# Designs tried in a protein design run: peptides against a protein of PDB entry 6PSE. Part 9

Target 1, 78 residues: chain A of PDB entry 6PSE
Amino acid sequence: PSEEEEYARLVMEAQPEWLRAEVKRLSHELAETTREKIQAAEYGLAVLEEKHQLKLQFEELEVDYEAIRSEMEQLKEA

## One batch from the design tools (peptide; aimed at target 1 L48, target 1 (a further copy) E36 Q39)

Design b1_p12_2_s4 (made by RFdiffusion4, then SolubleMPNN; from b1_p12_2, 4 letters changed)
Fold by OpenDDE base, seed 4:
Structure b1_p12_2_s4 (fold): chain B 78 residues (1-78), chain C 78 residues (1-78), chain A 12 residues (1-12)
Amino acid sequence: as target 1 above (78 residues)
Amino acid sequence: as target 1 above (78 residues)
Amino acid sequence: DPIEEFFKKLLE
């Protein structure tokens, strides 16, 4: 039997006291996991924003670089 | 009474059939939330990697930009 | 990176 099937049997045969304890355990784990999920989402958004700002800076530098490259090319050809 | 306190009372007064159903519900929600947490973490790591690669590209461009800027400054002063 | 470490921890 899989661990899942074994757990299912355990739940089916469990006394109310064990079931209440299990509800409490699962509720706690769910709350913690939910907080972690939310925090992960918030951090993900923060990193996305940082990446976006970096991309804008990169694109601005590319423009500046191409401007100087073009000017230098003109100076070398003149 | 808070919803949490009301829920706690409900669990305390619940019959085994309700408790088993609640264990099943919570287990399902925990599994789903765990998957979502993992997905959020994986996505976050992916964005971090993208940001890191972008930062490296940006730094390389900065080096190239400064090289051209310096060369052009020398050409203008010579 | 503390955020990276947080994400890695979530995957442990």
Scores: peptide ipSAE 0.670, ipTM 0.877, DockQ to the pose 0.973
OpenDDE base, seeds 1, 2, 3, 5: peptide ipSAE 0.668, 0.668, 0.669, 0.667; ipTM 0.876, 0.876, 0.877, 0.876

Design b1_p12_3 (made by RFdiffusion4)
Pose (drawn by RFdiffusion4):
Structure b1_p12_3 (pose): chain A 78 residues (1-78), chain B 68 residues (1-68), chain P 12 residues (1-12)
Amino acid sequence: as target 1 above (78 residues)
Amino acid sequence: LVMEAQPEWLRAEVKRLSHELAETTREKIQAAEYGLAVLEEKHQLKLQFEELEVDYEAIRSEMEQLKE
Amino acid sequence: HPVYEEFLEAVE
């Protein structure tokens, strides 16, 4: 019997004391995972924002580069 | 009376939590894998930005060298 | 969770 069918048999045939403990155990597991899920989403938003700022800083530098480059090309007529 | 024959509710609770835990885990993993992708993207962009900085300095100094 | 939904929207 697989671990899944063994567990299914446990839930449908175990005593209430065991069922109460499993409810309690899963409640802790769910609370912790919900906490981890939330931190992972916050981490995503933070790095998404960092990336956004970096993109703007990059496009700004592209403009400054083009301005100097445009001037230099003009100067090569001298 | 003996509504105490209620292991059926506990069993319903074990199943409900087991499913919620599974979906929460998928959402967590999915969120983590997305976070890693953004880090990879940001890494590529940081490398490109530092390249442009060097090139920018290269032609700021190459000009200004235009000196008369 | 609202933060998770906001994260998915931001990724898209």

Design b1_p12_3_s1 (made by RFdiffusion4, then SolubleMPNN; from b1_p12_3, 5 letters changed)
Fold by OpenDDE base, seed 4:
Structure b1_p12_3_s1 (fold): chain B 78 residues (1-78), chain C 78 residues (1-78), chain A 12 residues (1-12)
Amino acid sequence: as target 1 above (78 residues)
Amino acid sequence: as target 1 above (78 residues)
Amino acid sequence: DPIYEEFKKAFE
C-alpha cells in the first residue's frame, strides 16, 4: 500500500487524542508553509522590480550606444 | 475571545468525525499552499536567473559603450 | 495571497 493509503487508514482508525495532535501538527506546518510562500513571493517581487529597473537602464544604454555608434560611423566616413 | 482561542476550544471539544474532517481539510490546504510555495520559489529563481543574465549583458554593454565613447573622444580631439 | 498574486501577475 502507498504511504498515502496508510496515512488515510491511520486517520480513519485514529483515536481523538491522535487526531487533535495531528490537527495541531498540520496547523503548524500550514502556518510555516504559508509564511514561506509569502516570503518567496515577496522576494520574487523584489527581484522582479530590480530586473525591471535594470531592463530600463539597459534599454537606455542601448539607445545611447547606438547613438554614439552612429555618430562614430559618420565621423569615420567623413 | 480571539478566533484562535475559539478554534482551539473547538478542536479540544470536537468529536472524532469533525477532527477527521479537519485533518482532511488541513492536509488539502497544506498541499495547495506547498504547491504555491514551490511555484513562487520557481518563479523567483527564474526571475533571478534572468536578472543575472541581464546584468551580465548590461555590464558588457557598458564596456562596449565606454570603448566607443573613448574612441569617439579621441577622434574628436584629433 | 495578495502578494503572491501580485508577483504572479507581474511575472506573467
Scores: peptide ipSAE 0.176, ipTM 0.843, DockQ to the pose 0.925
OpenDDE base, seeds 1, 2, 3, 5: peptide ipSAE 0.169, 0.175, 0.159, 0.167; ipTM 0.842, 0.842, 0.838, 0.841

Design b1_p12_3_s2 (made by RFdiffusion4, then SolubleMPNN; from b1_p12_3, 8 letters changed)
Fold by OpenDDE base, seed 2:
Structure b1_p12_3_s2 (fold): chain B 78 residues (1-78), chain C 78 residues (1-78), chain A 12 residues (1-12)
Amino acid sequence: as target 1 above (78 residues)
Amino acid sequence: as target 1 above (78 residues)
Amino acid sequence: DPIYAQFRQAMA
């Protein structure tokens, strides 16, 4: 028998006092896991925003670089 | 009375059949929320890696830009 | 951004 099957049997045969305790336990774990999920999402969002700003800076530098590169190339060809 | 207080009262007064159903519900939600948490963490890691690679590219371009800028400045001063 | 959408969904 799997742990899942054993747990299911336990729940089916459990007394009300055990069931109430289990509801409390699961509620607590769910709340904690939910907070952790939200924290992970918030962190990911922050990193994504940082990446976006970095991308903008990169693109700006590319423009400036190509401008100077082009000017330099023209000077070398003249 | 808050929803939390009302829920607590419901759990205290609930019949075994309701409690078993609630255990099942909470177990399902916990499993789902756990999967979502893991997924959020994995996505966050992926974005972090992308940002890191972008940072490396940016730093490389900065070096190249400063090289050309410096050369151009020298030519203009001569 | 699909990743952004996933983060928003995770926060819901």
Scores: peptide ipSAE 0.185, ipTM 0.843, DockQ to the pose 0.144
OpenDDE base, seeds 1, 3, 4, 5: peptide ipSAE 0.168, 0.165, 0.173, 0.181; ipTM 0.841, 0.840, 0.842, 0.842

Design b1_p12_3_s3 (made by RFdiffusion4, then SolubleMPNN; from b1_p12_3, 7 letters changed)
Fold by OpenDDE base, seed 2:
Structure b1_p12_3_s3 (fold): chain B 78 residues (1-78), chain C 78 residues (1-78), chain A 12 residues (1-12)
Amino acid sequence: as target 1 above (78 residues)
Amino acid sequence: as target 1 above (78 residues)
Amino acid sequence: SEIYEKFKKAFE
């Protein structure tokens, strides 16, 4: 039997005291995992915003660069 | 009483059938939340790498821009 | 979670 099947059998045969303890354990793990999920999401959003701001700065610099490049080219061709 | 205290009392007074169902529910939620946490972490890493690559490109462009700016300034001052 | 939903939307 798989670990999942064995666990299912354990739950089915368990006494109330074990079941209450298992509910408590799972509730704790769920709370921790939920907090970690939220933290990961917050971090991802922050990095995404930083990347977006950097992209805007990059695009602005590209415009400035092309302007100077064009001016330089005109001076060389004159 | 808080929701947490009420839930704790419910678990303490619950019958085995309810407890088994609760274990199953919590196990399912934990599995889903764990998957979501992992996904969030993976996305965060991907965006972080993209931001890093963008930063490298930006820094290269800054170098090129300053080179042209400096050359232009020299031409204007000569 | 509101934050996680915002995350999901941003990374879709």
Scores: peptide ipSAE 0.549, ipTM 0.874, DockQ to the pose 0.804
OpenDDE base, seeds 1, 3, 4, 5: peptide ipSAE 0.547, 0.546, 0.144, 0.543; ipTM 0.873, 0.874, 0.832, 0.873

Design b1_p12_3_s4 (made by RFdiffusion4, then SolubleMPNN; from b1_p12_3, 5 letters changed)
Fold by OpenDDE base, seed 3:
Structure b1_p12_3_s4 (fold): chain B 78 residues (1-78), chain C 78 residues (1-78), chain A 12 residues (1-12)
Amino acid sequence: as target 1 above (78 residues)
Amino acid sequence: as target 1 above (78 residues)
Amino acid sequence: DPIYEEFKKAME
């Protein structure tokens, strides 16, 4: 039998004391996992925003660079 | 009483049938939340790597820009 | 970076 099937059978045959303990265990794990999920999402959002700002700065620099490059090229051709 | 205290009392007084259903519910929520956490982490990592590559490109452009800017400044001062 | 660490943790 699969681990899932074995676990299902365990739950089906378990006494109330074990079931209460399992509810407590699962509740704790769910709370922790939820916190970790939120943290990962918040960090991801922060990095995304930073990347966006960096992209804007990069684009501005590209414009300035091309302006100077073009001016320099014109001077060389004269 | 707090919601947590009320829930704890519910679990304590619950019959086996309710407890088994709660184990099933919590197991499902934990599995889903775990999947979502992993997805958030993977997305965040991808964005972080993209930001890193962008930063490298930006730094390279800054070097090139400063080189041309400096050359132009020297020409103007001559 | 905490995002990378979270990824590593999630994959363990």
Scores: peptide ipSAE 0.165, ipTM 0.841, DockQ to the pose 0.177
OpenDDE base, seeds 1, 2, 4, 5: peptide ipSAE 0.147, 0.158, 0.130, 0.122; ipTM 0.837, 0.838, 0.833, 0.831

Design b1_p12_4 (made by RFdiffusion4)
Pose (drawn by RFdiffusion4):
Structure b1_p12_4 (pose): chain A 78 residues (1-78), chain B 68 residues (1-68), chain P 12 residues (1-12)
Amino acid sequence: as target 1 above (78 residues)
Amino acid sequence: LVMEAQPEWLRAEVKRLSHELAETTREKIQAAEYGLAVLEEKHQLKLQFEELEVDYEAIRSEMEQLKE
Amino acid sequence: SAVEEFLASLSS
């Protein structure tokens, strides 16, 4: 019997004391995972924002580079 | 009276939580994998930005060297 | 709210 069918038999045939403990155990597991899930989403938003700021800082540097480059090309007529 | 024959509710609760836990885990893993992808993207972009900085300095100094 | 929207967008 696989671990899944063994567990299914346990839930349908175990006493209430065991069922109460499993409810309690899963409640803790769910609360912790919900906490981890939330932190992971916050981390995503933070790095998404960092990435966004970096993109803007990059495109700003592109403009400053083009301005200097444009002036240099003009000067090569001298 | 003996509504105390209620292991059926506990069983319903075990199953409900088991499913919620599974989906929450998927959402968590999915969220983590996306976070790693953004880090990878940001890494590529940081490398490109530092390249542009060096090139920018190269032609700020190459000009200014234009000195008369 | 923003976390929920982010997680909903990943689920899409």

Design b1_p12_4_s1 (made by RFdiffusion4, then SolubleMPNN; from b1_p12_4, 6 letters changed)
Fold by OpenDDE base, seed 5:
Structure b1_p12_4_s1 (fold): chain B 78 residues (1-78), chain C 78 residues (1-78), chain A 12 residues (1-12)
Amino acid sequence: as target 1 above (78 residues)
Amino acid sequence: as target 1 above (78 residues)
Amino acid sequence: DRVEEFIAELKA
């Protein structure tokens, strides 16, 4: 039998005291996992914003680069 | 009484059938929240890697830009 | 895996 099936049997045969303890355990794990999910989302958002700022800087540098390249080409042709 | 205290009383006074149902409910919510946490983490990791690649491209462009700038300065001084 | 490592870093 799978671990899931074994767990299901345990729940079905458990005494009320065990069931109450399991509710408490699961509630705690749910709360912790929820916190971790939110933290992961917040971190992802922060990195996304950093990437966006970097992209803007990159595009600005590209503009400057093309300007210098064009000027240099004109100087060479003159 | 707080909602937490009321819930605690409910758990303590509940019949086994309710407790088993609550274990099932919490198990489901935990599984879903865990999936969402993992997805958030995967997204964050992906964005982080994209940012890293963009940073490398930016640094490469900076090198090229400085090379052209230096060459142009030499041309102007000659 | 890398995802698990990322999650672990978030917990730290």
Scores: peptide ipSAE 0.272, ipTM 0.853, DockQ to the pose 0.826
OpenDDE base, seeds 1, 2, 3, 4: peptide ipSAE 0.235, 0.243, 0.240, 0.281; ipTM 0.851, 0.850, 0.850, 0.855; seeds 2, 3, 4 fail the geometry check

Design b1_p12_4_s2 (made by RFdiffusion4, then SolubleMPNN; from b1_p12_4, 7 letters changed)
Fold by OpenDDE base, seed 4:
Structure b1_p12_4_s2 (fold): chain B 78 residues (1-78), chain C 78 residues (1-78), chain A 12 residues (1-12)
Amino acid sequence: as target 1 above (78 residues)
Amino acid sequence: as target 1 above (78 residues)
Amino acid sequence: SRVEKFIEELEK
């Protein structure tokens, strides 16, 4: 039997004391996992903001670079 | 009483049938939340990788920019 | 995996 099937059997045959403990365990794990999910989302958002700022800086540098490149090309041709 | 306290009382007073149903519910929610956490983590990682690549491109452009700036300065002074 | 490592870092 798979672990899932074994677990299902355990739940079906379990006494109330075990079931209450399992509810408590699962509730705790759910709370932790939920917190981690939220934390991951917050981190992802922060990185997105950083990436956005970096992109703006990159685009500004590209403009400056092209300006200097163009000026230098003019200096070399004049 | 808080919802948490009420829930705790419910668990303490619940019959095995309710407890088994609650274990099933919590297991399902935990599985879903775990999947969502992983998805959030994968997304965050992807954004982080994109930011890293952008940073490398930015640094490369900075090097190129400084090279052209220096060359142009030399041309203007010569 | 890289994802697992990322998750571990997020847990801090």
Scores: peptide ipSAE 0.212, ipTM 0.841, DockQ to the pose 0.890
OpenDDE base, seeds 1, 2, 3, 5: peptide ipSAE 0.242, 0.247, 0.210, 0.211; ipTM 0.845, 0.846, 0.841, 0.841; seeds 1, 2, 5 fail the geometry check

Design b1_p12_4_s3 (made by RFdiffusion4, then SolubleMPNN; from b1_p12_4, 7 letters changed)
Fold by OpenDDE base, seed 2:
Structure b1_p12_4_s3 (fold): chain B 78 residues (1-78), chain C 78 residues (1-78), chain A 12 residues (1-12)
Amino acid sequence: as target 1 above (78 residues)
Amino acid sequence: as target 1 above (78 residues)
Amino acid sequence: SEIEKFIEELQS
């Protein structure tokens, strides 16, 4: 039998005291996992915002670079 | 009483049938939340890698820009 | 919240 099938059998045959303990355990794990999910999302959002700001800076520098490049090219052609 | 205290009372007074259903519910929610946490972490990592590549491109452009700027400044001073 | 929206986008 799979671990999942064995666990299902355990739950079906369990006494109330074990079931209450399992509810408590699962509730705790769910709360922790939920917190971790939110933290991961917050981190991802922060990095995304940083990447966006960097992209804007990069695009500004590209404009300035092309301006100087063009001016330099014109001077070399004269 | 808080919702948490009311829930705790419910668990203590619950019949085995309700407790088994609650174990099933919590197990399902934990599995889904775990999947979502992993997805959030994977996305965050992908964005971080993209930001890192963009940072490298930005630094390369800064070097090229400063080279042209310096050459242009020298030409203007001559 | 902004975080909740971000989580929802990741789940879609």
Scores: peptide ipSAE 0.225, ipTM 0.845, DockQ to the pose 0.886
OpenDDE base, seeds 1, 3, 4, 5: peptide ipSAE 0.205, 0.194, 0.195, 0.196; ipTM 0.840, 0.840, 0.841, 0.840

Design b1_p12_4_s4 (made by RFdiffusion4, then SolubleMPNN; from b1_p12_4, 6 letters changed)
Fold by OpenDDE base, seed 2:
Structure b1_p12_4_s4 (fold): chain B 78 residues (1-78), chain C 78 residues (1-78), chain A 12 residues (1-12)
Amino acid sequence: as target 1 above (78 residues)
Amino acid sequence: as target 1 above (78 residues)
Amino acid sequence: SEVEKFIAELEA
């Protein structure tokens, strides 16, 4: 039998004391996993914001670069 | 009483049938939350990589910009 | 919150 089937059987045959303990265990794991999910999301959001700021800086530099490039091109063609 | 205290009391007084259902519910939520955590982590990593690539492009442009700026400065000072 | 929105977007 698969681990999943075995676990299901355990739950079906379990005494109340075991079941209460399992509820407590699962609740704890769920809380931890939820916290970790949130942390991952917070980190991702922070990086996304940093990327956005960098993109803005990049675009500003592109504008400045094209301006100078164009001026230089005109000088060379004169 | 807090929600946490009330929930604890429910678990303590619960019948086996309720407890089994709760184990099933929590297992399901844990599985889903775990998937979401992984997804969040993967997304964060992807954004981080994109940011890194953008940073490289930005640095390349800075080099090119400074080169042209310097050349232009020299021409203006002549 | 922004975090909740971010999570929601990832899970959508």
Scores: peptide ipSAE 0.228, ipTM 0.845, DockQ to the pose 0.868
OpenDDE base, seeds 1, 3, 4, 5: peptide ipSAE 0.224, 0.225, 0.224, 0.226; ipTM 0.844, 0.844, 0.846, 0.844

Design b1_p12_5 (made by RFdiffusion4)
Pose (drawn by RFdiffusion4):
Formats: C-alpha cells, sequence, structure tokens
Structure b1_p12_5 (pose): chain A 78 residues (1-78), chain B 68 residues (1-68), chain P 12 residues (1-12)
C-alpha cells in the first residue's frame, strides 16, 4: 500500500484522539506555510521594486550618454 | 444527545486543512520561483548598467580630452 | 502579472 492509501485508511478509521492531533498538527503546518508564503510574496515585491528603480536609473544614464555622444559627433567636424 | 458521534467533523477538518496546506504550499513555491526569476533579471540588468557606466566614463574622458 | 500575483497572495 502506498503512503497515500495508508494515510487515507488512517483518517477514515483512526480514533477521535488521533484525528484531533492531526487537526492540530496540520493547523500548525498551515500557519507556518502561510507565514512563509507571505514572506515570499513580500520578497517578490521588494525585488520587483528594486528592479524597477534600477531600470529607471539605467534609462537615465542612457539619456546622459546620448547627450555627450551627440555633442562629440558634432565636434568631429573640426 | 450523542452528537458525540462526531469523528466525521474531525475527519472533515483533516481533509480541509490538508487541501489548504497543499494550495498554500503551491502558492509559496510559486512565489519563491518568481522571486528567483526577478533576481536573475535584476542581475542581468545590473551587469548591463555597469557596462553603460564604463562606456559613459570612456566618452566623458575622451571628450574633455577635447581640449583647446 | 507577477506584481498582481504577489499582491493577491498578501490580500488573502
Amino acid sequence: as target 1 above (78 residues)
Amino acid sequence: LVMEAQPEWLRAEVKRLSHELAETTREKIQAAEYGLAVLEEKHQLKLQFEELEVDYEAIRSEMEQLKE
Amino acid sequence: SRKEFFESLLEE
């Protein structure tokens, strides 16, 4: 029997004391995973924002580069 | 009276939590894998930005060298 | 989008 069918048998045939403990165990597991899920989403928003700021800083540097480059090309007529 | 025949509710709770835990895990993993992708994207962009900085300095110094 | 996905997880 696989671990899945063994567990299914346990839930449908175990005593209430065991069922209560499993409810309790899963409640802790869910609470912790919910906490991890939330932190992962926050981390995503943070690095998404960092990336956004970096993109703007990059496009700003592109403009400054073009201005100097445009001037230099003009000067090569001298 | 003996509504105490209620292992059926506990069994319903075990199943409910088991499913919620599974979806929460998928959402967590999915969120983590996205976070890694953004880090990879930011890394590529940081590398490109530092390249542009160097090139920018190269032609800021190459000009100014235009000195008369 | 990724941002909407992360915001939706936090709204839950």

Design b1_p12_5_s1 (made by RFdiffusion4, then SolubleMPNN; from b1_p12_5, 6 letters changed)
Fold by OpenDDE base, seed 3:
Structure b1_p12_5_s1 (fold): chain B 78 residues (1-78), chain C 78 residues (1-78), chain A 12 residues (1-12)
Amino acid sequence: as target 1 above (78 residues)
Amino acid sequence: as target 1 above (78 residues)
Amino acid sequence: SIEEFFRRILAE
C-alpha cells in the first residue's frame, strides 16, 4: 500500500487519544506553514516593488542617455 | 474563553468520528497551504533573478552614460 | 536574506 493508504488506515484504526494528538500536531504544522506562506508572499511583494522602482530608474536613464547620444552623433556628423 | 481555548475544549470532548474528520480537514488544509508556500517561494526567486538582471543592465547603461556625458562636458568647456 | 528564505522553503 502507498504511504497515503497506510496513513488512512492508521487514522481509521486509531484510538481517541492518538487522534487528539494528531489534531494537535496537524494544527501546529498548519499554523507554522501558514506563517511561512504569508511571509513568503510579503517578501515577494517587496521584491516586486524594488524591481518596479529599478525599472523606472532605468527608463529615466535611457531617456537621458538617448538625448545625449543623439546630440553627440549630430556633432560628429556635422 | 478565546477561540483557541474553545477549540481545544471541542477537541477534548469530541467523539472519534469528529476527530477523524478533523484530521482529514487539517491534512487537506496543510497540503494546500504547503503548495501555496512553495509556489510563493518559486515565484519570489524568479522575481529576484529578474531584478538582478535588470540591475546589471542598469549598471552597464550608467557606465555608458557617464562616458558620453563626460565627453560632451569636455566639448562644451573647450 | 530573502533569497535564502525562499531557498530554505524549497529545500524542505
Scores: peptide ipSAE 0.672, ipTM 0.876, DockQ to the pose 0.941
OpenDDE base, seeds 1, 2, 4, 5: peptide ipSAE 0.672, 0.672, 0.672, 0.671; ipTM 0.876, 0.876, 0.877, 0.876

Design b1_p12_5_s2 (made by RFdiffusion4, then SolubleMPNN; from b1_p12_5, 6 letters changed)
Fold by OpenDDE base, seed 4:
Structure b1_p12_5_s2 (fold): chain B 78 residues (1-78), chain C 78 residues (1-78), chain A 12 residues (1-12)
Amino acid sequence: as target 1 above (78 residues)
Amino acid sequence: as target 1 above (78 residues)
Amino acid sequence: SIEEFFKAILAE
């Protein structure tokens, strides 16, 4: 049997005291996992924003670079 | 009483059938939340990698820019 | 999008 099937049987055969403890355990794990999920999402959004800002900076630098490159090319060809 | 306290009382007073159903519910929610957490982490990592690649490109451009800038400055001062 | 995914999580 799969671990899931074994767990299901365990739950079916469990006494109320065990079931209450299991509810408590699962509730705790769910709360923690939910918090971690939220944190991951928050962090992900932060990184997205950082990437966006970096992209803007990169695009600005590209403009500046092309300006200087073009000026340099003109000077060298003159 | 807080919702948590009310829930705790509900669990304490619950019959085994309710408790088993609650274990099942919580297990399902935990599984889904875990999946979402993992997916969020994976996406976050992907964005981090994209940001990192962009940063590398930016740094390369900075080097090229400084090279041209310096050359330009030298030409203008000569 | 990834952004929308994260926002969806935070909107829960």
Scores: peptide ipSAE 0.657, ipTM 0.876, DockQ to the pose 0.931
OpenDDE base, seeds 1, 2, 3, 5: peptide ipSAE 0.656, 0.656, 0.654, 0.655; ipTM 0.876, 0.876, 0.875, 0.875

Design b1_p12_5_s3 (made by RFdiffusion4, then SolubleMPNN; from b1_p12_5, 6 letters changed)
Fold by OpenDDE base, seed 3:
Structure b1_p12_5_s3 (fold): chain B 78 residues (1-78), chain C 78 residues (1-78), chain A 12 residues (1-12)
Amino acid sequence: as target 1 above (78 residues)
Amino acid sequence: as target 1 above (78 residues)
Amino acid sequence: SIEDFFRSILAE
C-alpha cells in the first residue's frame, strides 16, 4: 500500500489518545505553514514593488541617455 | 474562554469519530497550505531574478550615461 | 498575475 493508504489505516485503527495527539500536531504544523505562506506573499509583494520602482528609474534614465546621445550625434554631424 | 481554549476543550471531550474527521480535515488543509507556500516561494524567487536582471541593465546604462555626460561636459569646458 | 496570487493569499 502507499504511504497515504497506510496512514489512512493508522487513523482508522488509532485510539482516542493517539488521535488527540495527531490533531494537536497537525494544528501546530498548519499554523506554522500558514504563517510562512503569508510571509512569503508579503515578501513577494515587496519585491514586486521594488522591481516596479527600479523599472521607473530605468525608463527615466533611458530618456535622459537618449537626449544626450542625440545631442552628441547632432554636434558630430555639423 | 478564548476560542483556542474552547477548541482545546472540544478536542479533549470529542469522540473517536469526530477526532478522525478532524485529522482528515487538518491533513487536507495542511496539504493545500503547503502547496500554496511552495508556490509563493517559487514566484518570489522568479520576481527576485527579474529584479536582479533589471538591476544589471540599469547599472550598465548608468555607466554608458556617465561616459557620454562626461564627454559632453569636457566639450563645453573647452 | 503573480501579484494577484500574492494578494489572494493575504486576503484569506
Scores: peptide ipSAE 0.668, ipTM 0.876, DockQ to the pose 0.937
OpenDDE base, seeds 1, 2, 4, 5: peptide ipSAE 0.660, 0.660, 0.662, 0.659; ipTM 0.875, 0.875, 0.876, 0.875

Design b1_p12_5_s4 (made by RFdiffusion4, then SolubleMPNN; from b1_p12_5, 5 letters changed)
Fold by OpenDDE base, seed 2:
Structure b1_p12_5_s4 (fold): chain B 78 residues (1-78), chain C 78 residues (1-78), chain A 12 residues (1-12)
Amino acid sequence: as target 1 above (78 residues)
Amino acid sequence: as target 1 above (78 residues)
Amino acid sequence: SIEEFFKAILEE
């Protein structure tokens, strides 16, 4: 039998004391996993914002670079 | 009493049939939350990589910009 | 989008 089938059998045959302990364990793991999920989402949004700000700075620098490049090209042609 | 205290009382007073159903419910929610956490982490890493590549491109452009700026400044001083 | 996915998690 798979681990899932064995676990299902354990739950079906378990006494109330074991079941209460399992509810407590699963509740704790769910709370921790939920906090970690939220933390991952918060971090992801922060990185997205940083990437967006960096992209804006990059685009501004591209404009300035093209302006100087164009001026330099004109001077070299003269 | 808080919702948490009321839930704790419910678990203590519950029959085996309810407890088995609660174990099943919590197991399902834990599995879903775990999948979402993993997906959030994967997306976060992808955004970090994109940001890193953008930063490298930005730093390369800064070097090129400073080179042209310096050359232009020298020409204006001459 | 990835951004929408993150926002959806935080709205749960």
Scores: peptide ipSAE 0.655, ipTM 0.875, DockQ to the pose 0.941
OpenDDE base, seeds 1, 3, 4, 5: peptide ipSAE 0.648, 0.653, 0.648, 0.654; ipTM 0.875, 0.875, 0.875, 0.875

Design b1_p12_6 (made by RFdiffusion4)
Pose (drawn by RFdiffusion4):
Structure b1_p12_6 (pose): chain A 78 residues (1-78), chain B 68 residues (1-68), chain P 12 residues (1-12)
Amino acid sequence: as target 1 above (78 residues)
Amino acid sequence: LVMEAQPEWLRAEVKRLSHELAETTREKIQAAEYGLAVLEEKHQLKLQFEELEVDYEAIRSEMEQLKE
Amino acid sequence: EERREFFESLLE
């Protein structure tokens, strides 16, 4: 029997004391995973923002580079 | 009376939590894998930005060298 | 955009 069918048998045939403990165990597991899920989403928003700021800083540098480059090309007529 | 024959509610709770836990885990993993992708994207961009900085200094100094 | 919406929805 697989671990899945063994567990299904345990839930449908175990005593209430065991069922109560499993409810309690899963409640802790769910609370912790919900906490981890939330931190992972926050981490995503933070790095998404960092990436956004970096993109703007990059495009700003592109403009400054083009301005100098444009001037230089003009000067090569001298 | 003996509504105490209620292992059926506990069993319903075990199943409900087991499913919620599974979806929460998928959401967590999915969120983590996205976070790693943004880090990889930011890394590529940071490398490109530092390249542009060097090139920018290269032609700021190459000009200014235009000195008369 | 989609990733941001996905992360914001998890925080709801």

